# Ledger of designs, part 19: peptides against a protein of PDB entry 1Y0J

Target 1, 39 residues: chain A of PDB entry 1Y0J
Amino acid sequence: EARECVNCGATATPLWRRDRTGHYLCNACGLYHKMNGQN

## One batch from the design tools (peptide; made by RFdiffusion4, then SolubleMPNN)

Design b2_p13_8_s3 (from b2_p13_8, 8 letters changed)
Fold by OpenDDE base, seed 5:
Structure b2_p13_8_s3 (fold): chain B 39 residues (1-39), chain A 13 residues (1-13)
Amino acid sequence: as target 1 above (39 residues)
Amino acid sequence: SLEENRARREAEK
């Protein structure tokens, strides 16, 4: 199985992150999510 | 935004 960002579907990223509920996000989406708490 | 990030990735396909 391949990991993918639950927001944008990216399968590669310099750093995998997770949102507040544990879903995987790529670095870019994760940073935005963390800083803004929005979608 | 997260929506923009999603749109950009879709456009790259």
Scores: peptide ipSAE 0.073, ipTM 0.616, DockQ to the pose 0.249
Fold by OpenDDE base, seed 4:
Structure b2_p13_8_s3 (fold): chain B 39 residues (1-39), chain A 13 residues (1-13)
Amino acid sequence: as target 1 above (39 residues)
Amino acid sequence: SLEENRARREAEK
């Protein structure tokens, strides 16, 4: 199965990121949650 | 939250 952002479900992104526990986030979600401290 | 969304994504599978 295709990789998905655990937050928004996107399957494509210019840059895959990971959260603190290693789950994949798209670039936008990764940046947003990192900067806002949201969990 | 990320945690809530993770749970939702898992439920979709």
Scores: peptide ipSAE 0.129, ipTM 0.671, DockQ to the pose 0.748; fails the geometry check
Fold by OpenDDE base, seed 3:
Structure b2_p13_8_s3 (fold): chain B 39 residues (1-39), chain A 13 residues (1-13)
Amino acid sequence: as target 1 above (39 residues)
Amino acid sequence: SLEENRARREAEK
């Protein structure tokens, strides 16, 4: 199985991130989530 | 934004 960003569904990213509850996010979505506290 | 990223991925399908 391939890892997917829980926000946008991307399967490839320069850096996988995780939100505070452990869900995987692509780099772009992860940075936005971190900076704005929104999903 | 998260919405913008989501829309971009859907458009690229």
Scores: peptide ipSAE 0.070, ipTM 0.615, DockQ to the pose 0.127
Fold by OpenDDE base, seed 2:
Structure b2_p13_8_s3 (fold): chain B 39 residues (1-39), chain A 13 residues (1-13)
Amino acid sequence: as target 1 above (39 residues)
Amino acid sequence: SLEENRARREAEK
């Protein structure tokens, strides 16, 4: 099984992040989510 | 936006 960003589906990223409920996000999606607090 | 990030990935395909 390969990890995927729950938003964009990316399977590779310089840094895996997690949203407030524990879902994995790639670095880009995770940063946006963190800074704006929304999807 | 997250939608923009998703669109970017789609464009890469």
Scores: peptide ipSAE 0.080, ipTM 0.626, DockQ to the pose 0.186

Design b2_p13_8_s4 (from b2_p13_8 with A4E A5R)
Fold by OpenDDE base, seed 3:
Structure b2_p13_8_s4 (fold): chain B 39 residues (1-39), chain A 13 residues (1-13)
Amino acid sequence: as target 1 above (39 residues)
Amino acid sequence: SLAERAAARAAAA
């Protein structure tokens, strides 16, 4: 089983990130989430 | 929003 970004479904990213509740996000979605504080 | 970003990526697939 491959890891997936919980937001966009990407299975590959230069850097995996995690949100406040531990969900995996790709780098792009993780940065967006962090910078904007919302989904 | 992340939802909007997800929708954009899905639409491009």
Scores: peptide ipSAE 0.108, ipTM 0.655, DockQ to the pose 0.269
Fold by OpenDDE base, seed 4:
Structure b2_p13_8_s4 (fold): chain B 39 residues (1-39), chain A 13 residues (1-13)
Amino acid sequence: as target 1 above (39 residues)
Amino acid sequence: SLAERAAARAAAA
């Protein structure tokens, strides 16, 4: 049950991020989501 | 959506 990015499934990242509803995202997906409003 | 993916991954865990 290791943490994973809800978008891409990555289990490792330099920085874990969260969306506005609390879903965990890897750094890359989190930045993409922030910039575009979706993933 | 992220919500749907989160639910799917939770179901698979």
Scores: peptide ipSAE 0.077, ipTM 0.630, DockQ to the pose 0.523
Fold by OpenDDE base, seed 5:
Structure b2_p13_8_s4 (fold): chain B 39 residues (1-39), chain A 13 residues (1-13)
Amino acid sequence: as target 1 above (39 residues)
Amino acid sequence: SLAERAAARAAAA
């Protein structure tokens, strides 16, 4: 099995991020969630 | 905070 972004399903990213509940996000989705107050 | 920013990053697979 491979890690995947819970937002977009990507399995590769320059930097894995984690939201406040511990879910994995790719770098782009992590930044998006941060900007929208979700991380 | 620094702690929150650090915690937001995860180790690469």
Scores: peptide ipSAE 0.104, ipTM 0.603, DockQ to the pose 0.046
Fold by OpenDDE base, seed 2:
Structure b2_p13_8_s4 (fold): chain B 39 residues (1-39), chain A 13 residues (1-13)
Amino acid sequence: as target 1 above (39 residues)
Amino acid sequence: SLAERAAARAAAA
């Protein structure tokens, strides 16, 4: 199986991030989550 | 929202 962003489903990203509950996010979604603190 | 970002990426696929 391939890792995927739990938000957008992307399978490739320059930098994998994690949300506060440990789920993997692509760089873009992770930054959005961090900056806004909400979905 | 993250939901909106997900929808945008899904629509582009």
Scores: peptide ipSAE 0.114, ipTM 0.663, DockQ to the pose 0.276

## One batch from the design tools (peptide; made by RFdiffusion4, then SolubleMPNN)

Design b2_p14_1_s1 (from b2_p14_1, 7 letters changed)
Fold by OpenDDE base, seed 2:
Structure b2_p14_1_s1 (fold): chain B 39 residues (1-39), chain A 14 residues (1-14)
Amino acid sequence: as target 1 above (39 residues)
Amino acid sequence: EEARREEEERRRLE
């Protein structure tokens, strides 16, 4: 099982997240999306 | 065990 952040391409993160559309985001990008509604 | 693992992952990603 390999996963990539759809925003930055990271393959490893302390915590995987998902955006409202179900795309995988690394922790950092997930938090950024949540706060700004942008990538 | 797999069902539990899947649920834990799902909860973590939500």
Scores: peptide ipSAE 0.033, ipTM 0.529, DockQ to the pose 0.020
Fold by OpenDDE base, seed 5:
Parts: sequence; structure tokens; C-alpha cells
Structure b2_p14_1_s1 (fold): chain B 39 residues (1-39), chain A 14 residues (1-14)
Amino acid sequence: as target 1 above (39 residues)
Amino acid sequence: EEARREEEERRRLE
């Protein structure tokens, strides 16, 4: 099974994160979303 | 959106 970041489509990341709705984000997108409230 | 663009660029450079 493969996992993808819902923002950028990355399939590999040092740390998988999740947004408030439970969708998977790569580490970079998760941090950006958390700090800036943007994609 | 900005994080998306940065991650895509990083992937292209690797």
C-alpha cells in the first residue's frame, strides 16, 4: 500500500503528519499548514 | 500552496 501527501502528492517523507480532518500530509506541508494556515 | 511548490522543487533537485 502507498500513502501520498494530499497537498503535494509526495509518497515519502521523514515524518507523516495529519491535518485536522485526518488527511495525510508530508512533514513539510504539515508544518507549513500549521504555521501559516495555507497550502 | 507554497509548501507544495517547495516540496515539488526539492523532489526535482534530488
Scores: peptide ipSAE 0.073, ipTM 0.568, DockQ to the pose 0.296; fails the geometry check
Fold by OpenDDE base, seed 3:
Order: structure tokens, then sequence, then C-alpha cells
Structure b2_p14_1_s1 (fold): chain B 39 residues (1-39), chain A 14 residues (1-14)
């Protein structure tokens, strides 16, 4: 399980999130997507 | 054990 954030490529994060299409995002990028609706 | 952890992770991501 070599998970990576599809937005920034980070491989480590305090909390993994997922976008509506099922792609993994680090916590920071996940929150950013939630606030702005995209990258 | 592993299945339990995977289910927990899935629930957090939903």
Amino acid sequence: as target 1 above (39 residues)
Amino acid sequence: EEARREEEERRRLE
C-alpha cells in the first residue's frame, strides 16, 4: 500500500481523505478541495 | 485484524 495524494504526491499525512471520485488526498489537499471544489 | 483495520479506514474515508 504505497498511497499517494493525487494532488500533491505526498505519501504521508495525519489523515487520508478521498474526493468524490474515490481518489486519495492528504489531509491538507482534501480540505482544500472541500473548500474550493477542486485542486 | 487486517480486515478490521481496512473497514475502519474505509469508514473514515466515506
Scores: peptide ipSAE 0.039, ipTM 0.528, DockQ to the pose 0.020
Fold by OpenDDE base, seed 4:
Structure b2_p14_1_s1 (fold): chain B 39 residues (1-39), chain A 14 residues (1-14)
Amino acid sequence: as target 1 above (39 residues)
Amino acid sequence: EEARREEEERRRLE
């Protein structure tokens, strides 16, 4: 199985992050959501 | 956005 960012669909990232519900986000999307208070 | 992400994940798993 291949992991994908649930926001942008990226399959590769220097650091996988997870949102509050446990879904995987690439580093960029994870930081974006964190910085902007997005969910 | 949680709902959107959950929906996107669901679609990718199907």
Scores: peptide ipSAE 0.076, ipTM 0.554, DockQ to the pose 0.309; fails the geometry check

Design b2_p14_1_s2 (from b2_p14_1, 10 letters changed)
Fold by OpenDDE base, seed 2:
Structure b2_p14_1_s2 (fold): chain B 39 residues (1-39), chain A 14 residues (1-14)
Amino acid sequence: as target 1 above (39 residues)
Amino acid sequence: DEAARRARELAELA
């Protein structure tokens, strides 16, 4: 399967996350969005 | 992308 972080385009991450609308984010971007809101 | 840059910087420090 091929998956990409919608924020940075990364294709691999220790933990896939999802935003409030269901889009996939890598761990780093997911944490950033969670802690800082959409930014 | 600024959001990506900020996220990577934070990850690098962790």
Scores: peptide ipSAE 0.113, ipTM 0.688, DockQ to the pose 0.134
Fold by OpenDDE base, seed 5:
Structure b2_p14_1_s2 (fold): chain B 39 residues (1-39), chain A 14 residues (1-14)
Amino acid sequence: as target 1 above (39 residues)
Amino acid sequence: DEAARRARELAELA
């Protein structure tokens, strides 16, 4: 199945990340969430 | 999505 970033919907990224609840994030959104602690 | 917009802007600067 296809994977997508739960934040922006991107289907491709150089590095898949995951938030603390296990949801997949693209690299950019993952970094944003890590730095800001919230969506 | 505000978070998506902000993340995209950050990505463009990186």
Scores: peptide ipSAE 0.111, ipTM 0.685, DockQ to the pose 0.135
Fold by OpenDDE base, seed 1:
Parts: structure tokens; C-alpha cells; sequence
Structure b2_p14_1_s2 (fold): chain B 39 residues (1-39), chain A 14 residues (1-14)
């Protein structure tokens, strides 16, 4: 299988991030979620 | 999904 961002579904990113519960996020979505306390 | 759209736009800027 291939990893995918739980927010946007992207399967490729320069840096994989994880949210506080361990879900994978692409770099962009991870930064978005980091800057915002909510979706 | 708005969050996804915003994130994609953020990616475009980077």
C-alpha cells in the first residue's frame, strides 16, 4: 500500500508529518493544522 | 474539502 495524507489524500510530499494522534499528513496539511487549532 | 483546498494553496506558495 501507499501512505496518504488523511486530510487531502496526497500520496507524495517532501516531508511526512503526523498529528497529535499519529495520523499522517503531507507537509502542507501538517503545517495548516499546526497553524490552526481546528480543521 | 476546504481544509484540503487551503492546504494545496499553501503548498503552491512553498
Amino acid sequence: as target 1 above (39 residues)
Amino acid sequence: DEAARRARELAELA
Scores: peptide ipSAE 0.110, ipTM 0.677, DockQ to the pose 0.131
Fold by OpenDDE base, seed 4:
Structure b2_p14_1_s2 (fold): chain B 39 residues (1-39), chain A 14 residues (1-14)
Amino acid sequence: as target 1 above (39 residues)
Amino acid sequence: DEAARRARELAELA
């Protein structure tokens, strides 16, 4: 299993997050989406 | 992707 951030493609992160539909985001992308509500 | 670029920049600062 090689998990990838659906936004940037990163395969490693200090903390995996998930979007509202359950797709994985790295910590940075998850925070970006949450704070800005944009992609 | 602009969103990806901005996110990577945030990651480097953290």
Scores: peptide ipSAE 0.113, ipTM 0.684, DockQ to the pose 0.131

Design b2_p14_1_s3 (from b2_p14_1, 8 letters changed)
Fold by OpenDDE base, seed 4:
Structure b2_p14_1_s3 (fold): chain B 39 residues (1-39), chain A 14 residues (1-14)
Amino acid sequence: as target 1 above (39 residues)
Amino acid sequence: DEAKKEEEEKKLLE
């Protein structure tokens, strides 16, 4: 299997996160979305 | 091993 961050396209991260609709985000993008109330 | 890889992926999922 291969997963990609829907925001930046990264395929590797120390921690995968999800947005409100269940799309995968890398740790950095997931934190950014959470800080902006979008996670 | 695919099963081991899937378990590792689950551990990295938040």
Scores: peptide ipSAE 0.034, ipTM 0.384, DockQ to the pose 0.019
Fold by OpenDDE base, seed 3:
Structure b2_p14_1_s3 (fold): chain B 39 residues (1-39), chain A 14 residues (1-14)
Amino acid sequence: as target 1 above (39 residues)
Amino acid sequence: DEAKKEEEEKKLLE
């Protein structure tokens, strides 16, 4: 299992998140998208 | 334990 953030390509994060379409985001990108309403 | 790691990894926050 080698997951990567669909936004920044990071392969490691303290917490994996998922966007509204189910794609994996690192914690930082996930929070950014949530706060800005960007998927 | 890979199974437990996978289960924990599955507990992602949206």
Scores: peptide ipSAE 0.036, ipTM 0.402, DockQ to the pose 0.021
Fold by OpenDDE base, seed 5:
Structure b2_p14_1_s3 (fold): chain B 39 residues (1-39), chain A 14 residues (1-14)
Amino acid sequence: as target 1 above (39 residues)
Amino acid sequence: DEAKKEEEEKKLLE
């Protein structure tokens, strides 16, 4: 299975995250969203 | 491996 971060397009990350709407985010983008809200 | 990452993903839905 292949997936990509909806924010930056990354296909590899140490940990996948998901936003409130269920979209996949890489760890870095997920943490950014958590701390700053909507990107 | 993949199953573990998916489980961690579900824990971090924030």
Scores: peptide ipSAE 0.028, ipTM 0.434, DockQ to the pose 0.026
Fold by OpenDDE base, seed 1:
Structure b2_p14_1_s3 (fold): chain B 39 residues (1-39), chain A 14 residues (1-14)
Amino acid sequence: as target 1 above (39 residues)
Amino acid sequence: DEAKKEEEEKKLLE
């Protein structure tokens, strides 16, 4: 298994998130997008 | 919540 954050390319994260289209984001990128109303 | 589910899924796939 090799999941990757679609935003930064990270392959490891404390918590995987998903955007509205179902793409995976690392926790950091997911939270950032959420703050900007995009996740 | 959404992310927690994904984290668990990842562990199942590993």
Scores: peptide ipSAE 0.032, ipTM 0.468, DockQ to the pose 0.027

Design b2_p14_1_s4 (from b2_p14_1, 8 letters changed)
Fold by OpenDDE base, seed 3:
Parts: structure tokens; C-alpha cells; sequence
Structure b2_p14_1_s4 (fold): chain B 39 residues (1-39), chain A 14 residues (1-14)
């Protein structure tokens, strides 16, 4: 099994991020969540 | 977020 971004489903990213509850997000989605507080 | 999904798509095109 491969890691997936919980927001967009991407399986590859330059940088894996995590939301406040520990779920993995790709770089782009992670930045969006950080800036806006939600997906 | 649909916006986040689109952002990811744009980044991957470069």
C-alpha cells in the first residue's frame, strides 16, 4: 500500500505534510489547509 | 478542497 493525500488522493509529492489530526496531505493540499484551515 | 486539488494539478504540470 502507498501513502495517499487524504484530500486529493495523490500518491507522490515533493513534501508530505500532515493535518492537525495526523492525516497525510501532499504539499499543495497541506499548504492549502494551512492557509485556509480546511480542504 | 476542490481548489487544493486543482492547485496540485497545476504544480504537476510544471
Amino acid sequence: as target 1 above (39 residues)
Amino acid sequence: SELAKKLKELLEKE
Scores: peptide ipSAE 0.052, ipTM 0.568, DockQ to the pose 0.212; fails the geometry check
Fold by OpenDDE base, seed 1:
Structure b2_p14_1_s4 (fold): chain B 39 residues (1-39), chain A 14 residues (1-14)
Amino acid sequence: as target 1 above (39 residues)
Amino acid sequence: SELAKKLKELLEKE
């Protein structure tokens, strides 16, 4: 039921982000993806 | 990535 980060599986984060394809990422993973373009 | 997971721990934990 709960949303999960597609990268690390976290279910809670200060800020949900989305990758270019719309998948949800926690704040940290989203930032990492944005900076590096990869998992 | 594992690095991203570690970043989460460092950035989101008090």
Scores: peptide ipSAE 0.051, ipTM 0.569, DockQ to the pose 0.211; fails the geometry check
Fold by OpenDDE base, seed 5:
Structure b2_p14_1_s4 (fold): chain B 39 residues (1-39), chain A 14 residues (1-14)
Amino acid sequence: as target 1 above (39 residues)
Amino acid sequence: SELAKKLKELLEKE
């Protein structure tokens, strides 16, 4: 099964990240969440 | 978020 970013739906990224609840995010969305504290 | 999605779209166009 393929992994997807729970925010934008991307299936590929240079670095997979996770939000505070453990959901997978692509690098870009993960950084956005970290900086802004929200989706 | 919709804002995050829009930011990604803009970055991909550059």
Scores: peptide ipSAE 0.044, ipTM 0.555, DockQ to the pose 0.220; fails the geometry check
Fold by OpenDDE base, seed 2:
Structure b2_p14_1_s4 (fold): chain B 39 residues (1-39), chain A 14 residues (1-14)
Amino acid sequence: as target 1 above (39 residues)
Amino acid sequence: SELAKKLKELLEKE
């Protein structure tokens, strides 16, 4: 089992984030999603 | 998004 960012597929990140519906995002994609509302 | 994927790619290479 390995966690993956639902946007870019990364399997490692300094900080795992989650979108409003619970999907996992790497730190970079999570911040992008938060700031822009989409992946 | 594709834009987000590209941004991540750039950040990893810095």
Scores: peptide ipSAE 0.055, ipTM 0.572, DockQ to the pose 0.218; fails the geometry check

Design b2_p14_2_s1 (from b2_p14_2, 5 letters changed)
Fold by OpenDDE base, seed 1:
Structure b2_p14_2_s1 (fold): chain B 39 residues (1-39), chain A 14 residues (1-14)
Amino acid sequence: as target 1 above (39 residues)
Amino acid sequence: PPLPPVVDSDDLGK
């Protein structure tokens, strides 16, 4: 099994986040989306 | 099956 950030493809992160539809984002991408409301 | 979010799922970007 392997998990990937749907935005950047990272396979490791200090904290997995998820978007509103349940798809995984790495911490960095998740925070970016949260803070900016965009990719 | 869906897991509870580690952060609020609606607390992410628009």
Scores: peptide ipSAE 0.050, ipTM 0.550, DockQ to the pose 0.267
Fold by OpenDDE base, seed 3:
Structure b2_p14_2_s1 (fold): chain B 39 residues (1-39), chain A 14 residues (1-14)
Amino acid sequence: as target 1 above (39 residues)
Amino acid sequence: PPLPPVVDSDDLGK
């Protein structure tokens, strides 16, 4: 089981997030999307 | 080792 951020490819993060379609995002990318609505 | 907590999409995007 290897999880990776669908946006940046990171394999480790303090907090995994999941987008509306269920894909995983690292904390940083997830917060960026939350703030801006997109990458 | 244990994975960190997962935050659902309910908290993401605009």
Scores: peptide ipSAE 0.055, ipTM 0.568, DockQ to the pose 0.567
Fold by OpenDDE base, seed 2:
Structure b2_p14_2_s1 (fold): chain B 39 residues (1-39), chain A 14 residues (1-14)
Amino acid sequence: as target 1 above (39 residues)
Amino acid sequence: PPLPPVVDSDDLGK
């Protein structure tokens, strides 16, 4: 049942984000996507 | 235990 960031595999983050396709991203990866539109 | 808050896709750029 553990959640993982689909980009880096992290299982813990202060803020889970979800991309437009519903995949979960840790805060850091989500912010990177937000800024650059890529992983 | 409680989970971290979730931010929707709308808060992501691309």
Scores: peptide ipSAE 0.059, ipTM 0.571, DockQ to the pose 0.546
Fold by OpenDDE base, seed 4:
Structure b2_p14_2_s1 (fold): chain B 39 residues (1-39), chain A 14 residues (1-14)
Amino acid sequence: as target 1 above (39 residues)
Amino acid sequence: PPLPPVVDSDDLGK
């Protein structure tokens, strides 16, 4: 596999997150979305 | 090497 953050395209992160619809987000983008509600 | 843990969340705004 080549998992990729749907927001920034990163292929590596210390913690993969997944949104309510199953899209993968790197830790940083996941936290950003959580705090701001958008990209 | 092992994959990073995956955490689901429905509170990500996306």
Scores: peptide ipSAE 0.056, ipTM 0.570, DockQ to the pose 0.658

Design b2_p14_2_s2 (from b2_p14_2, 5 letters changed)
Fold by OpenDDE base, seed 5:
Structure b2_p14_2_s2 (fold): chain B 39 residues (1-39), chain A 14 residues (1-14)
Amino acid sequence: as target 1 above (39 residues)
Amino acid sequence: GPKPPVVDSDDLLK
């Protein structure tokens, strides 16, 4: 039930993203990693 | 309301 961003720990986001290994990222962290490829 | 959607992206964390 409780989902958490693996990068920042956020539990709420307007859009959940999932990387190729299945990890959940909030929208902001997902976009950041998409653009930069690392934390 | 409804839960936020989930989007898969193969180019994340490249």
Scores: peptide ipSAE 0.246, ipTM 0.711, DockQ to the pose 0.656
Fold by OpenDDE base, seed 2:
Structure b2_p14_2_s2 (fold): chain B 39 residues (1-39), chain A 14 residues (1-14)
Amino acid sequence: as target 1 above (39 residues)
Amino acid sequence: GPKPPVVDSDDLLK
């Protein structure tokens, strides 16, 4: 499936994450957001 | 191969 991380633009990741507004984040960016609460 | 899984925001906040 075609998707893109709204933060870094990655198109491949071992785990897609979706934020509260439904935007897709790659695993790395999602974890960063989880840990820091910001981009 | 299998598509990557998706984790929703509730899991992000855990």
Scores: peptide ipSAE 0.244, ipTM 0.708, DockQ to the pose 0.439
Fold by OpenDDE base, seed 4:
Structure b2_p14_2_s2 (fold): chain B 39 residues (1-39), chain A 14 residues (1-14)
Amino acid sequence: as target 1 above (39 residues)
Amino acid sequence: GPKPPVVDSDDLLK
């Protein structure tokens, strides 16, 4: 199985991010969450 | 190519 972003489902990103509960986010979604605090 | 790096949750809020 391939890693995927729990928000958008992307399987490729230049930088994986991990939220407080350990779920993976792609760079774009992680940055969005950082700025907005939610999906 | 190399595996993409991972940023932990503590770094997420930086």
Scores: peptide ipSAE 0.250, ipTM 0.717, DockQ to the pose 0.418
Fold by OpenDDE base, seed 1:
Structure b2_p14_2_s2 (fold): chain B 39 residues (1-39), chain A 14 residues (1-14)
Amino acid sequence: as target 1 above (39 residues)
Amino acid sequence: GPKPPVVDSDDLLK
């Protein structure tokens, strides 16, 4: 049951984030999306 | 170890 960041494919992160559609992002990608609004 | 926490999209919009 391994989780994967839908943006970068990372399988490990200190904090999982979930986008508005419910897809998982690693912390780094989630923060990137938060700050930039998109990929 | 413990699984990392999950933050909802609402938190991304803050």
Scores: peptide ipSAE 0.244, ipTM 0.716, DockQ to the pose 0.453

Design b2_p14_2_s3 (from b2_p14_2, 5 letters changed)
Fold by OpenDDE base, seed 5:
Structure b2_p14_2_s3 (fold): chain B 39 residues (1-39), chain A 14 residues (1-14)
Amino acid sequence: as target 1 above (39 residues)
Amino acid sequence: APLPPVVDSDDLGL
């Protein structure tokens, strides 16, 4: 299986994160959402 | 098997 960041489509990241509904985010996008609280 | 979240969901703001 191949995992994708739901925000940017990346398939590789140093750390996979998840949002509150279980969607996968790459580390960078997860941190962006953490800092800004929105897409 | 799904990975557990590393960061608190509320902390992510999503």
Scores: peptide ipSAE 0.079, ipTM 0.611, DockQ to the pose 0.335
Fold by OpenDDE base, seed 1:
Structure b2_p14_2_s3 (fold): chain B 39 residues (1-39), chain A 14 residues (1-14)
Amino acid sequence: as target 1 above (39 residues)
Amino acid sequence: APLPPVVDSDDLGL
């Protein structure tokens, strides 16, 4: 099994997050977008 | 190796 953050390309994270369209984000990127919104 | 858990976040987006 493998997974990649669509934002930063990380392949390892303690928790994967998934956006409303099903794209995978690492924990850090997911939290950033959740807390700060889109850039 | 098994992947870590996944959480869905409806308020996330790029």
Scores: peptide ipSAE 0.327, ipTM 0.760, DockQ to the pose 0.645
Fold by OpenDDE base, seed 3:
Parts: structure tokens; C-alpha cells; sequence
Structure b2_p14_2_s3 (fold): chain B 39 residues (1-39), chain A 14 residues (1-14)
């Protein structure tokens, strides 16, 4: 049951985040989206 | 429903 970031494909992260539609993002990508509001 | 997010999902967008 390997999880991966829907943005960069990373399979490991210190903290999994999730977008408004429930898709998983690694910490880095989640923060990027949070800060920039874009992909 | 899925587990609650660590961060409020409404605060993140793609």
C-alpha cells in the first residue's frame, strides 16, 4: 500500500498532507501549494 | 470518509 505524492511522486515524506479533494501530497509539495496556491 | 488530514484540506489546492 505504497502512498505517493500526487504532485512529485515521492513515496516518503516526513509529513503527508492532503489537498482539498483528498489527494496526498508530500510535505514539500503540500507546503508549496499552501504558499503559492498553484501547482 | 478518509482519515482527517494533518493540515486542513481546504487550505491546500492544486
Amino acid sequence: as target 1 above (39 residues)
Amino acid sequence: APLPPVVDSDDLGL
Scores: peptide ipSAE 0.078, ipTM 0.610, DockQ to the pose 0.319
Fold by OpenDDE base, seed 2:
Structure b2_p14_2_s3 (fold): chain B 39 residues (1-39), chain A 14 residues (1-14)
Amino acid sequence: as target 1 above (39 residues)
Amino acid sequence: APLPPVVDSDDLGL
């Protein structure tokens, strides 16, 4: 039941993000991807 | 339960 960031593996974040296919990203990784377009 | 924000593939650079 615990979610995990698909990029860094974090299990806690101030804001979970999700892509259109349902993959979870922590806020930091989600924003990093958004700004850099890469992992 | 509320869902997290959705970020599309283009926004993620995917």
Scores: peptide ipSAE 0.085, ipTM 0.608, DockQ to the pose 0.359

Design b2_p14_2_s4 (from b2_p14_2, 4 letters changed)
Fold by OpenDDE base, seed 1:
Structure b2_p14_2_s4 (fold): chain B 39 residues (1-39), chain A 14 residues (1-14)
Amino acid sequence: as target 1 above (39 residues)
Amino acid sequence: PPLPPVVDSDDLLR
């Protein structure tokens, strides 16, 4: 068992984020989505 | 150790 970012596949991050549909994102990808609204 | 905090979509939108 291991959580991974659905965008980049990272398995470690200082802060897990979750998108509107509940998918896990690493902090970096979550912030990217916040800034750009998309991949 | 415990996982880092989880932040949901509400935090992404702020």
Scores: peptide ipSAE 0.087, ipTM 0.618, DockQ to the pose 0.435
Fold by OpenDDE base, seed 5:
Structure b2_p14_2_s4 (fold): chain B 39 residues (1-39), chain A 14 residues (1-14)
Amino acid sequence: as target 1 above (39 residues)
Amino acid sequence: PPLPPVVDSDDLLR
């Protein structure tokens, strides 16, 4: 199996994050969501 | 079952 960021499709990241609904985000996308409240 | 998020999911608004 493989993991993908639900926002950008990246399959590798220094840190996997999860959004409020449990979907996986790469570190960059997760930080964007955190800072801006959405993508 | 899925693992908990590494960071607080409430901070990652979607």
Scores: peptide ipSAE 0.089, ipTM 0.588, DockQ to the pose 0.336
Fold by OpenDDE base, seed 4:
Structure b2_p14_2_s4 (fold): chain B 39 residues (1-39), chain A 14 residues (1-14)
Amino acid sequence: as target 1 above (39 residues)
Amino acid sequence: PPLPPVVDSDDLLR
């Protein structure tokens, strides 16, 4: 039941983020979404 | 071990 980034599948990150629908993103993917609006 | 902090979507929109 390990947490997983819905974008890249990473199971470890310095900081978990969540998109507006509550899906978990790793820090890198979350920042990418912030910059580009999607991924 | 403890999980990393969770940052909500509001932080992604800043």
Scores: peptide ipSAE 0.086, ipTM 0.609, DockQ to the pose 0.464
Fold by OpenDDE base, seed 2:
Structure b2_p14_2_s4 (fold): chain B 39 residues (1-39), chain A 14 residues (1-14)
Amino acid sequence: as target 1 above (39 residues)
Amino acid sequence: PPLPPVVDSDDLLR
């Protein structure tokens, strides 16, 4: 039931992000996606 | 710094 990063499965992060389709990413994964266009 | 694990696009679009 806990929120999970759809990429790495982390359940805790300093900042939850969302990808273009609305799926939750942890801060680290979200930033990587944003900076590089993909993981 | 360590990178997030690489996952298939389909996994991100579940």
Scores: peptide ipSAE 0.077, ipTM 0.558, DockQ to the pose 0.055

